Peptides against a protein of PDB entry 8BZL. Designs and how they scored, part 28

Target 1, 228 residues: chain A of PDB entry 8BZL
Amino acid sequence: SYDRAITVFSPDGHLFQVEYAQEAVKKGSTAVGVRGRDIVVLGVEKKSVAKLQDERTVRKICALDDNVCMAFAGLTADARIVINRARVECQSHRLTVEDPVTVEYITRYIASLKQRYTQSNGRRPFGISALIVGFDFDGTPRLYQTDPSGTYHAWKANAIGRGAKSVREFLEKNYTDEAIETDDLTIKLVIKALLEVVQSGGKNIELAVMRRDQSLKILNPEEIEKYV
Target 2, 242 residues: chain B of PDB entry 8BZL
Amino acid sequence: SRRYDSRTTIFSPEGRLYQVEYAMEAIGHAGTCLGILANDGVLLAAERRNIHKLLDEVFFSEKIYKLNEDMACSVAGITSDANVLTNELRLIAQRYLLQYQEPIPCEQLVTALCDIKQAYTQFGGKRPFGVSLLYIGWDKHYGFQLYQSDPSGNYGGWKATCIGNNSAAAVSMLKQDYKEGEMTLKSALALAIKVLNKTMDVSKLSAEKVEIATLTRENGKTVIRVLKQKEVEQLIKKHEEE

## One batch from the design tools (peptide; made by RFdiffusion4, then SolubleMPNN)

Design b1_p9_7_s1 (from b1_p9_7, 4 letters changed)
Fold by OpenDDE base, seed 5:
Structure b1_p9_7_s1 (fold): chain B 228 residues (1-228), chain C 242 residues (1-242), chain A 9 residues (1-9)
Amino acid sequence: as target 1 above (228 residues)
Amino acid sequence: as target 2 above (242 residues)
Amino acid sequence: SEIAERLFE
């Protein structure tokens, strides 16, 4: 019986397992998202890939659909579960509604999934936060964040993971209309933000860019270096 | 805190899953398993610890399991858990074949099992599987492949890796000697013997204590072969002569 | 610590 009562309220109203899951997120490497005028950009601290490991199998940024991508921080295996569920939902939505999901819709789906795992008997919360970016069918760029509790909000810019505080502080100071006036400036902003916490410059940064009516583009190291 | 590390599938105040970590630690004491990717094939080499003369059934491998025509795996950890997972792998592969009329891609089979492993880290009343696996396979998408998975449900692709006893030392040796793009299956076999000789807790490496399987392509078909004892003896002999 | 680190990204 007690093994099933994983997430319960404390006498003072805390859900400790949710709070501890949030601590798990802080164990993850930093991810940052920025919404530009006609672009969304995800940047992540590139975890050092072990020698002899295939980099193909190490992904912190992934596509959920043609118009939506996600970065996460926290438990890798938990993230895979969420990503797979989200991908299935995106495809299901296309079949049933005959349109791709909105970024808000899929975020809400993910958030609902997470919330259920905070309330369902015998389940622990997911140990991940996510930045979800993309374009709605009408061409509007979107950025959302969700955390282990299942809450979600829309953002202009945000960060998750171990260096999130420093990155957010940077973004709060430097996110202006002028700073996102062009796609290139928006990308530069993300890189500068990540450099607050990432050592050794562009070689330790992975960047994903999505523009309206374009597929997710992962920038190569040479492309990143031109912005540094 | 002991109050959290002794309970299944819960976060510690620091955000750690101690039961998963402990499962991984336990596997570190299991028999050594190696995987090496070559240009013309992929191999598994595993320590055989259970040699019993009174075994009724002749088994070709203790730790290496054929999953389907295109994939095999090696296991390190709790034997009973390994049996459950290997059976599940075979079932998943079969179901896929029946549903799609083509063999399951290697990574998809790995991820399917990893999702099961992950579930056992998230649902109450369950413990993590005390098993890590190495997967070797071939598919039309990526050719020869080597994967590693652990009790957390995490996995990764590798050119060469090791699980079980002295895995860290083995990985270090592999990093030193593995040459990307130049590894033949023959060279990989020699490397496997070299690493096992140094990492196994035995006074002398013998063919009876080592299992080796190779996966190759012949005439457009995958061939999975467990090396005969005599073949392994020859490999060991060659190593000793060098 | 190494094991713990492997669980997170």
Scores: peptide ipSAE 0.349, ipTM 0.798, DockQ to the pose 0.760
Fold by OpenDDE base, seed 3:
Structure b1_p9_7_s1 (fold): chain B 228 residues (1-228), chain C 242 residues (1-242), chain A 9 residues (1-9)
Amino acid sequence: as target 1 above (228 residues)
Amino acid sequence: as target 2 above (242 residues)
Amino acid sequence: SEIAERLFE
């Protein structure tokens, strides 16, 4: 019964539900990730928060563990499920392996989860892409991206969401060794990249920075303005 | 586009979940529910639409449900779906209490239900719940809290918000009149009456058509109280005199 | 639609 088969191959070999999930991602606000030398930076376009809404409950950037952060684009509710599963896995890994996850490991876990939801007859794909950044236990900064299909790759820099194309084009032109020579320059690069698609400057940008052997820091608007 | 409208919640070619959107649209036709956070408490106000004289059981609360000693919710949407979800909320809260010997934090209860809602948007053979909820509560972590959740499984914290019929207009009014940092429960009650009077499709607001619950802290305990009809009448009268 | 926009972040 076709009613049970949510994600099936088309005659030409396409998984339409996966492709459509990718379209859902494009409806999300823009997120950008950049790997520096000793820093990883996530930047996101702030969704306009309603005046009476509690800002605490609206976060596009979240920690998966002490050494890993994630930004997503797409369906918010879907993202929560993925985040929760990833957090549990991070903790489980610490307990069983006695080491924090590598960024690649947790990315692969998330990717595998997504892939399973593309193959199960009773499930639709997750409508999210994610940028996953962090540090491996050896101190190596990492950036990964995963898509609704469950595909993942390592990146120097990447973007997801509605303005991703423009941001990627900017990064392709401007990501150089000189541009990431310092932590501050790396942060500036992310801001400049986001400004390609974000209106009204730094007020509509959220930045998260993770430095080697340091906890995730979410920059306040005043701190962001120093880089603009 | 129509093929994606009637089947299991799947993505449209444009990446939309129409079944979720339709569920949200259905909620727009439900009775109005308001939530307002104050410094000294939080309240829910809901429209009573089904006043049938022949109903034997005076449902003291048609739309407001006590979840545990520290939380209550109001629902807008399909009644049967609401009953299922409110029951689930109670079960989740009880299980947590039994497991941890402390009340479940407010946001954690909200997220637990939201995960269920989300699942009904992702798993085959299921339709989205046609229900939005407002949650009021107190916990030791964040104090008084107000949350809103929708059929997608998305949720957010609010100082004041509205779901159901004319919710957009209500939210606009709340934005205009809500005074951050200065909101007392008394002022919140007055604001609730003001907004309901303007948003309810009734010629005259009456106590019979409004249900109000307050959540406060007294002597280190949470008190959830549904206002008596006479109390609501007094609030309405006061509003009319202003 | 406004509803659709609320689903995405």
Scores: peptide ipSAE 0.341, ipTM 0.778, DockQ to the pose 0.774
Fold by OpenDDE base, seed 2:
Structure b1_p9_7_s1 (fold): chain B 228 residues (1-228), chain C 242 residues (1-242), chain A 9 residues (1-9)
Amino acid sequence: as target 1 above (228 residues)
Amino acid sequence: as target 2 above (242 residues)
Amino acid sequence: SEIAERLFE
């Protein structure tokens, strides 16, 4: 049945479904991640919550474990599946290995999951990219990105989604040791980066910060405005 | 472009899932379903389209389904798909109850089904379900709740929303008239009638063409009640007098 | 399309 061959190589060696999934990611709102010295920050473009929608059900940033959080761009439903699988793995790891996952470990797990969906018969790729941030048990802040292909890399700073190109260009110019010297400066860097693509200022930005040995904190709009 | 919209749900060159979009489009042709969250309850109102003279007068709700003691849903879309999904919802709820000896939280039930829906958009040999659902429920975590889910497996919580025919217009009306924090079940019922009257392609709204269910809490228990035809008639009459 | 936009976040 031809229906089993969803992701196949083209004659020129392309995996079109993977490439098209990457295009799906570009339809998502922008997310940015920055690794500071002792902080990791995720910022996302807040999709205009429809009037009458419950805001609690619209989250682009989520915790995978106490020491790891993730932002995504792309298909929301796909993201939920990945998040759930990642959460289960984080808990499983704690039970079997008796330690929390490293950020790299869980990223690799997610990446492997995505990769399998590019190679399994009858499955389409996940239409999401993710920024995964957190702290390893040794206190090292980490930032990883994964894409629909299942590739992943560590980053100092990166962006995904619709405005990712502009945000990355900004970060390439402005990410310096001085710019991340303090937690506040790191947060400011993320906000400034997002403001390259987000209209109407800080009201359309959601920010999450994780400090060493601290849980994920989502900043309220008032807190964000202090940095604008 | 036709190659990507005629087969298994795959990405288009632009990164779109056309089969999912088409499923959502199909739902637009289904009867209107409304959900409104109030301070003291939550309601579903649904258009009843199939009235046959030979149907046994035992008016069971055609579009509103009780899922468990604390939740109900309404459906818009393909009836057969809806039946499968509503049955699955009931099974999920029961399995949870058996496993944990407590009712499944509302959002968890919604997400469980949404994961199924999503799977049907990602796995080959399957088509998306042509169904959107509105869920009403109560749990100890969030109290009264209203959710909407679509063929993609996306869901959201709502204060008020609409699916099916003329849903966009209905949502616009709800946005205009919904008073946050001040919505009583009584006012919600009135609002439901108002919106249905404008969104249904009927000259006059009649009780025969509308199903309404309310979910309330009485003495620490959830009560799901389908309004009697006479009650709906009274609501319609009140609206006409205003 | 409005439908398409709803699928992505």
Scores: peptide ipSAE 0.362, ipTM 0.791, DockQ to the pose 0.805

Design b1_p9_7_s1 (from b1_p9_7, 4 letters changed)
Fold by OpenDDE base, seed 1:
Structure b1_p9_7_s1 (fold): chain B 228 residues (1-228), chain C 242 residues (1-242), chain A 9 residues (1-9)
Amino acid sequence: as target 1 above (228 residues)
Amino acid sequence: as target 2 above (242 residues)
Amino acid sequence: SEIAERLFE
C-alpha cells in the first residue's frame, strides 16, 4: 500500500504522508497571525495546562531570534526540532553574514528542512505548520506560513490548527485597512479572530506582539482582557 | 485503518502516530512512578515490582537512577529501553560537564533525551521507546525541578506528577492534595505514600515494594539519597495511623 | 483519545 509506505507518490499523484501530516496539524490548537502596519501579532489557543504543570515549559509561541518569532500547530516534539534548527540558523546567519535573518530567509530555511523530510528515505514529514512573524532589518513587518510539505507563502493574515478554517473566514471578512490602522486595533483583530474558536475568552489565549524596533512581548492575561 | 498501527513512523489518515500512542498505552501498565516538588527538595517514589530473595540488597534501585550529582530519574516502561535511555542521559550529562566544566542544566538534559525520543518517532526502521521518565534535579538557574517525558519526545515541568499504572488517578489525587507554595519535603513524602497507597494494586503497601529518593541541597551541594527500607516503613506506618 | 491529544499542541 502506497499510503503506508515511506513518503511516495500514489498512482494518482498524491503524497499521502504529507497530506496526513497536514491532518496532524489540524489536531493542534489554533494559532493566528496578523500583519499590521508596524506590528505583527501572534495569537494562540492555550492548550489546557494541567493544574500542577509548570507553564514555563508549555509554549506554543517562541522566539527564533530577536526579530522573529513563531507559532506552530501539530506535533509538539516535531516543533521543538524545527525551532532548534531555526534558532541555530539565525545565529549562524548573524555570525557569517553579520546581519539578522530576514523573515523570508528563515521561513525558507524551515520550509526547506520540511521539504527534505518529505523526500528523504526513512523519514516521515514533520507534523507541524508554522506561522512565522517578525521584522526585516529595513523595518518591514512580515508574516509567513509553512506547512508539512515545505511550501511557504507570505500573508497579511492567516491561521493554522483545528480552528483555522473558521478563523480564516473571519479574517477574510474583517481584515481591512481600517481594522489594522493602529497597533491596538490589530491586536483586537487577532483576539476577535481567535474568539471564533476559543472558549472562555482571554483566559485561553496567548498573545505575542512584536513592534518595529522592539523585542517580542508576550501579553499577560490582564493586558489581553483589555482588548476583549 | 489498522494497517497503520504496525508502522512506527507513518502517519495515519487522521494524522496520528499510533505506535507512539501504543507505547504510551503500554507505559500505563508499568509500575507507578511519582514525582513531587517541594520548597526544600524534590522526590521520586516508584513501585518496585521485582522482588526476589536472591537479589543483592546492599544497593538496589529498580526504577530510580542517578544521572549525575545534581539529577536523578525514574522510569516507567520497558526495562531494556529504560537502560538505554538512562545510559544516554548519563553520557549526555558527562559530555556536557567535560565540555563546559559545569553541570548540564536540568531542562537541557531532558530536552536532549527528548530529541532522541522524537527521532525514534520520525526516522524509519526504528520504534518508539516504550519508556516515560520522571526527572528530578537542581541547577543554579531554576533550583529544584521536576520533569516528565514520554515516548513522543514531549516533556513538561511539574509541581507533582505520575507515570505508569493508575497515573491518571494519581494525578487527580495530587491535584487535590498538593498545596502550592506550602509543600515541604516532609509533606511531599507523606503525600507520595498516600498516593501510592491508593494507586498501587496491592492489598497493603509495604516498604519492600516502594523506592523513594530525595534530592536536597546541603552546604551548597546536591544530595541524592535513596531512603532506607526502615525509613519507608516509618512513612507507611505514619500514613496508616492517620 | 486522551493519549492522542497529548501529542499535539
Scores: peptide ipSAE 0.339, ipTM 0.772, DockQ to the pose 0.786

Design b1_p9_7_s2 (from b1_p9_7, 3 letters changed)
Fold by OpenDDE base, seed 5:
Order: structure tokens, then sequence, then C-alpha cells
Structure b1_p9_7_s2 (fold): chain B 228 residues (1-228), chain C 242 residues (1-242), chain A 9 residues (1-9)
């Protein structure tokens, strides 16, 4: 039926709507995640905020729970839906299981949600990839990535969005044990990685840091400039 | 690729949602709506295109709707779609009030509707709403607020913004003349008239073609008022004298 | 900003 959004296999076995959703992700600004020893860092390219726009309403990095945060690339409205669903699940988990979610758990939840939208008649895939970072209850830092297909993997470092390829190449070359030896070095690594694709330095970068047993901290521009 | 723009909202090979883009394009042909945030209030100004002498005067205009005691909105786009969405906003606000025994925060109401809009861009058999909205409101969390939402389900907070016909030009003018931190409601009203005069597709701005609503706080209560025609005339006259 | 660009972050 031409009237239904349906993700079907092509003759050669491709799910074109999923692939096209991945192209939508590439239209998003760049996000990078790095797992340090005792820190997780998310960095995003700031979209130019219109002069009269409230910056508060422009969020590419958000908390899912006290111990988990997420950055995304792709369709903003789609991201909001995923974020809201994830937040509800985090709260539900706390109520039912009496413990916070693990980073893997919430990632799997998000991935499953995305997957369902690739296999349900009358639905299109989500046009977003996400970097999900946080700490498990045992204090282990985690970084996961999800894509429109609903796949997810754990990473040491990764990037999504328009400049992801360049950022990943940088990370592949520069992510070493020495580079993440300290929290500051880890933050610096993220900034350097983003600077591969972001123009005008620290003014166009947003950084979020989560340390063990600490809440998400968004760095102010002055703090970012210290690392540049 | 016409096959991706004429069907249920699906991704193009390039990752675009053409039906959403087309809905937004359609709104560009609708009457102009402005929103301006001031220190002591917030206002909506909307172009009134349907002027018929036999129409019964309603408290709220063709394009400005009261949502609850603390919020109002203006709409640009398909009238029938607008009616559905404004009704939904009222229902959402009422449900929240009943559930929590307090008024819904402004941003929460906006996001609730935006989630609905988004759904109409993702589920098969549905088309995007051909409507953009400006929201004005007051809550205890952020005070006076102005929001804009579009068919995609995206929204943002603004100091001043415009939707509908010649919105880009209007926004440019607002950027030039809006004084952050120094905007009074009086100045905002004057600015609204100035911008509408330049952006409306009319030969001469008249009070009959403009509807203005203000949201203020008086004695700890929100007051939403639609300006009388005479008041709008005075604003226009003042602008012409300057 | 183009309509298309406004949809993506």
Amino acid sequence: as target 1 above (228 residues)
Amino acid sequence: as target 2 above (242 residues)
Amino acid sequence: SSIAESLYE
C-alpha cells in the first residue's frame, strides 16, 4: 500500500528506509563521546543559535537519569521522542527494580525502540543516532552508540553526525591510554577531536562531563577555553 | 525523487522528510503571526485575513486562541488543522490541571503538542499538520515565555519571532530592533505594529486587519487581553506619526 | 536557514 510507511527489504536485502535514516543522521551536527578511566565526556558542535532564540531550548545533550546522559545527531523531534521514552523507562526501572538502570540497559531499551520502528507497518525509522554515556552502579564508565537500525555497541570513543568520519579518524589515531590518563586529558581529547570539524574553536563546542557519583555537568565557555 | 514527496512521510535517499518540508512551506503562505517577549508581558500579533461584517465578534480572534488562564497561542496554516491542535492543547492543559492540581508549565504544554505533531510525521497513513504555532504564557518557573513550534514537532523559546507570510523578513526586523533586557510591553506593541506594517501583504495597515493579544500579570494573576480595535488604531496612528 | 536544515541537529 502506497499510503503506509513501511520498511521492506529490497531485492538485494537492504532496508532502504533504515539506510536513508542513517543519511538523516549525517545531516545532524557532530557529536563525540569518549570514555576515560573515571570520566565520560560528551562533546557536541553547537548549532548557531539565532539571536532571539532562547538557548535553553536548544539541547543536544540531555540527561536520561542521574547516572546517564545522551547526545544525538539527526532529527530533533525524533530525538525528543526517544529521550522522553528513555527517561520514563529510567524512572520506571527505579520504581520496579529499585535500582538505577545500567547504561547498557537503557541503551538496549532505546535500541529496541528504534528496532521496532524498523519492523512495524505504518512507521518510519527514527532519524537519529545517539551516544549514551554514564556510570553503572559499580562505578564503571560506559559509552554506547545506537543508530536508526536499532543496533548498539559499546565503545571507547565514537562520533556521530556530519563530521563523524573525521572525528573518528582522529580518535582512532589519538585515543591511547596516555591520552585518557586523567580527566583533564580526556576532556582535552574530546575538544581536540571536535576541533577537527568545528570552526571558531571553543565557542562552538558544548561539553558535558560525568564523573563517578557525580551528576552531569555542562561546562561553561570559560571552562572549555581552558582546554583549548 | 517524486516518489518520496508524494507518499506517507518517509525518508528520501538523502535523509529528508519532504512532506514535513512541504508542510512548512505551506505555512509560509499563511497570514503573519508575531510574538514578542517583554519584561512586563508578552504579546501576539496576527494578521486577520477573514474580515466579514456579518461575523459575530468573538472575544478571541480568528488566529489567537486562549488555551488556559496562563497561556494563549496564535496559529499559521490550515484552519482545520489549527482547530484540532488548539483543542488538543486545551485538553492537555485541562488534564494536567486535574491530575496535578496546578497549571501545566508552559514548555510542557508546548512539548506535549509537539510530540503529537512529531507522531504525525512518523506514523503511516498520516500527514504532517500544516500548522505552526506561537505560544505565549506565564508560569512560576520561567515567568513570561514565548515559544514557536512547527509541523516537524520541533519547538524553541524566543524573545521575538514570526511565523507565516514573510516570516524571514519579520525576524530580520525583529533582530534589528529588539532590545534585549529593555523591552517593555509598550515598546513591544510598537515594534509589532512596525514589523507588521512592513511584512503584511497589504497596501495599508488597518486595525481591522490586525489582531493583538497581550499577556500580563496583575495582582498575582495572569491577564490575557485582546486589544480593542480602537487601541490598535491608536498604535497604528502612533506609528505613522513617527 | 533552509527548512531542511532546521529539522536536523
Scores: peptide ipSAE 0.234, ipTM 0.682, DockQ to the pose 0.716
Fold by OpenDDE base, seed 1:
Structure b1_p9_7_s2 (fold): chain B 228 residues (1-228), chain C 242 residues (1-242), chain A 9 residues (1-9)
Amino acid sequence: as target 1 above (228 residues)
Amino acid sequence: as target 2 above (242 residues)
Amino acid sequence: SSIAESLYE
């Protein structure tokens, strides 16, 4: 029955549901990731939080483990499912292998999960892309991006969401060794990149910073303004 | 384009889930439900539409459901779907209590149900639930809480919000009149009546058409109380005198 | 639509 096959090949070889899921990602607000020398930075466009909404419950950046965090673009509810499964896997890995996951490992896990939802009967693809950043046990900073297809790659810098194209163009032009020479410069690069698509400056930006051997830090608006 | 509108759990070419959007649209035609968080409590106010004299059971609460000792919810949308979801909430809460010997945190209960809702938007052969919920509760982690969830499986915490008919207008009024940090349960009740009076498609607000529940803490225990009709009448009367 | 936008972040 065709009703069970949500993701099928078109006659010309396209997986339309995967492509359409990628369009869903483009409806999400912009997220940016940059790998520095000893720092990884995630920046996101703040969705206008309704005045009466609790900000605690609106997060586009989340920790997967102590050494890994993720930003996403696309369907919020889908993201929650992926995040929860990733968190469980991170904990499971710690219990079974007695070491935290590498950033690549958890990215691959997420990618595999997404891929399965493109091939399993009766399931639609996840409508999310993710930027996954963190540090491996050896102290190496990592940035990965994954999309609804389950494809993933390592990046120096990347962006996802509605403004991703413009932000990537900016990063391609401005990402240099000099631009990431210090932690502060790296943070500044992320902010500048986001300002290409975000209106009203620092008030509409959320930044997460993870430094070597440090926990995820979400910058407050005042801290962000110092870099602007 | 119309072919995607009829299929469940399928992205449109533009990346939209039309069945979820349509479910949310349908909820917009349901009876109005309000939630307001106060410093000393939280309340739900819901429109009661089914007042039929031939109904044998005096429904004490048609739209407000007690989930456990610390949480209640109100529903807007398809009644049958609501019954399934409220039952599931009770089961989840009970299972947690049995497993951990403590009440489930409010947000965890909300997220558990939201994961179910989300699944019905992703797995084939399923349609989205045509229900939005408001949750009120108390836990030791965050105190008094108000949450809203929709058919997508998305949820959020709120100081005040509305679902159902004329929800946008209600939310606008709440934004104007809600005083952050200064909201008492008494003032919240008055605000609820004010908003319902303007948002309900009735010429005159009557106590028979409104259900109100409050959640408070007394002597270290959560108390969920549905207001008596007389109490609601008094609230309406006070509003009319202002 | 406002509904559609609410689904995405």
Scores: peptide ipSAE 0.334, ipTM 0.776, DockQ to the pose 0.756
Fold by OpenDDE base, seed 2:
Structure b1_p9_7_s2 (fold): chain B 228 residues (1-228), chain C 242 residues (1-242), chain A 9 residues (1-9)
Amino acid sequence: as target 1 above (228 residues)
Amino acid sequence: as target 2 above (242 residues)
Amino acid sequence: SSIAESLYE
């Protein structure tokens, strides 16, 4: 049967497909984002890259624009669609408005896209959550999270994926002004947070940092080990 | 509940896309396809299952398709789906060439198709394509490349991989025998035969049941060549002698 | 399942 009404309300007012998409997110590896004073940091649990797989093609952190980065948890193929759409929008914005997007703007765009897929006939929700970080043109660091429902909020720190609960609990306890006083401390906080759920130490962590007026930098394993 | 596995691709309560998983499972019953990346080339080796004496024409490339001058692919899964996807790949590549007056980068072609595959997992009234593909290619950006894509629209680059029947076993063998940085096309061919011999559910590997294509660079041009039956026979013979 | 896990990152 050609069922166009994929995401519908239950009698109890639930959008089950959205809720189930959230379960899909939980199947993804953990990602964490932290906003520092002049830095934003994304950390992800590395999925074990199969032997003989090209690591280049396995990325959980990506740039959306020069000033915006994203990590995701959930369906990889879904994420690619969202990332591509976001990138196009970032470029379009630069062309039409002659300024880069704000982190909030692009987050709202992504959120709107996700929301449409919860309401459009013949479409299932995206099975991804995203942490979106970056700098606004005024130099303000930002961190946003969006879920399959299309909801989004600004955060000081947050986590998504299978270990998100534990990581968030850690961040709630340890995120202080003192803990993010320096860039290095902020990075260390992210690593410590991830280590709550990652068993094999720094080797299973991918870390990306964006500083003010700098592009996304993915840290190599050696750099990560310095913070452990 | 069977409700989530029989209808349009939707999430199960556990967050699973069963139609995608089932498509991937179905591919496991298809003929084996191998891809191996070497320093001086890349190859595809595929099982040929449709050998009928009454066939009017010997199709030399049942499982391996040339996509453009710089890329080829092999398919495992539903034949009709494969035909649609391979045609789409050709169209995408051609449109790119016309638009930009240069060949499409390998990964970009792969991702373009993967986006289509993904769409068929997300949009209503569609079912996932029951096809996995191996892509071989060369471009100026990354040189020789090998990619694998599945019904989900996920893809990855590989040094060596396998899809279809007994793919897990084949991958295990490849992991054991693949020597990173030291793989020549010649050694890759030998490895392909070795793996196919063990992976294919045949009593004896024969050239008529195996298709092999190589992609190399000669004088600044990509050369895609399907090996002749005699060449494959020689490879098999050499393997048997070892 | 290994298949299921491969879909998620």
Scores: peptide ipSAE 0.247, ipTM 0.691, DockQ to the pose 0.769

Design b1_p9_7_s2 (from b1_p9_7, 3 letters changed)
Fold by OpenDDE base, seed 3:
Structure b1_p9_7_s2 (fold): chain B 228 residues (1-228), chain C 242 residues (1-242), chain A 9 residues (1-9)
Amino acid sequence: as target 1 above (228 residues)
Amino acid sequence: as target 2 above (242 residues)
Amino acid sequence: SSIAESLYE
């Protein structure tokens, strides 16, 4: 029954539903991640929040655990499912292994989840890509990206969503050891990268910063303006 | 394009879920539902389209449903789908209460249903629910709350919002007239009547065509009350005199 | 469409 055969191979070996899910990701607002020396930074393009909408419920950046946070691009509802599963896994890991997850571990978990939804009959792929950042228990900062296929890689810097190409091009040119020498410079790099695609300056940017042994901090607009 | 809209839960080449979009389009043809958050309460106002004289008045409300002691919702869209989702909400709330011996937080109830909605957009053999909901509630965490959810499983918190017919126009009006931080339940009721009067495709707004429910706190308890027809008439009359 | 845009973040 066609209703069950959602993700199938084309004659030429393509998984079209996965590719189309990647197109769904491109409809999302831009997110950027940068790994610094002792900091990880996520930046996202703020969608114009409706005037009467509660800002609390509009989050493109979320914590998965105390040491891991994630930004996504694509279908919002799909993202919630992934986030919830990841959070449960993080807690489960703490209970069973008695240590927080490594960033790679939780990324692999998310990737595996996504992959299963590309292979299971009767399920469509998740229409999301994610940037996952955090610190391993040894204090190492990490940045990973995962896409609808379930593929994941470690990055120094990367971007997802509508403006990802332009942001990546900027990062390829400007990501240097000097550019990430300090926490402030790293934050500035993220802002500059986002400004390549975000109109109206710093007011339309949300930034999340995680430092070693510190909780996730969402910068307020005033703090962002200091870096502009 | 036709191939993708005929299948329930697949991406188009452009990354669109047409069945979800079509479900949302269907909701646009449903009766108008408004939600307004005030400092001292929250309200739902819904259009009654089917006034059948033979309807057994036993039904408390056609479009507004009590979910538990602390929450109510209004629905725009397919009635049968609405009934299923409303029942599910009640079950979720009940199960939570039984498990934790406390009422489910408002947002958790909303998200639980939204996860179900999302599942119907991701699993084959299922179609999206053709329903959007407005939720009003109170909990100890955030106080009075207003939420909106759609067929995709997406949701958001609102100070004021509208779903159903002419929702865009209603939202625009709410944006103009909603006074942040100064909204009383009384003023919210007046605003609801004002907006409905302009957005409902009726020549004259009448009490029989409007359902209004308020959620307040009295003596440390949540009170959900559906306004009597006479009360609604008074609100309409007051509006006409201004 | 405005509807389509609302689905993505």
Scores: peptide ipSAE 0.326, ipTM 0.758, DockQ to the pose 0.761; fails the geometry check

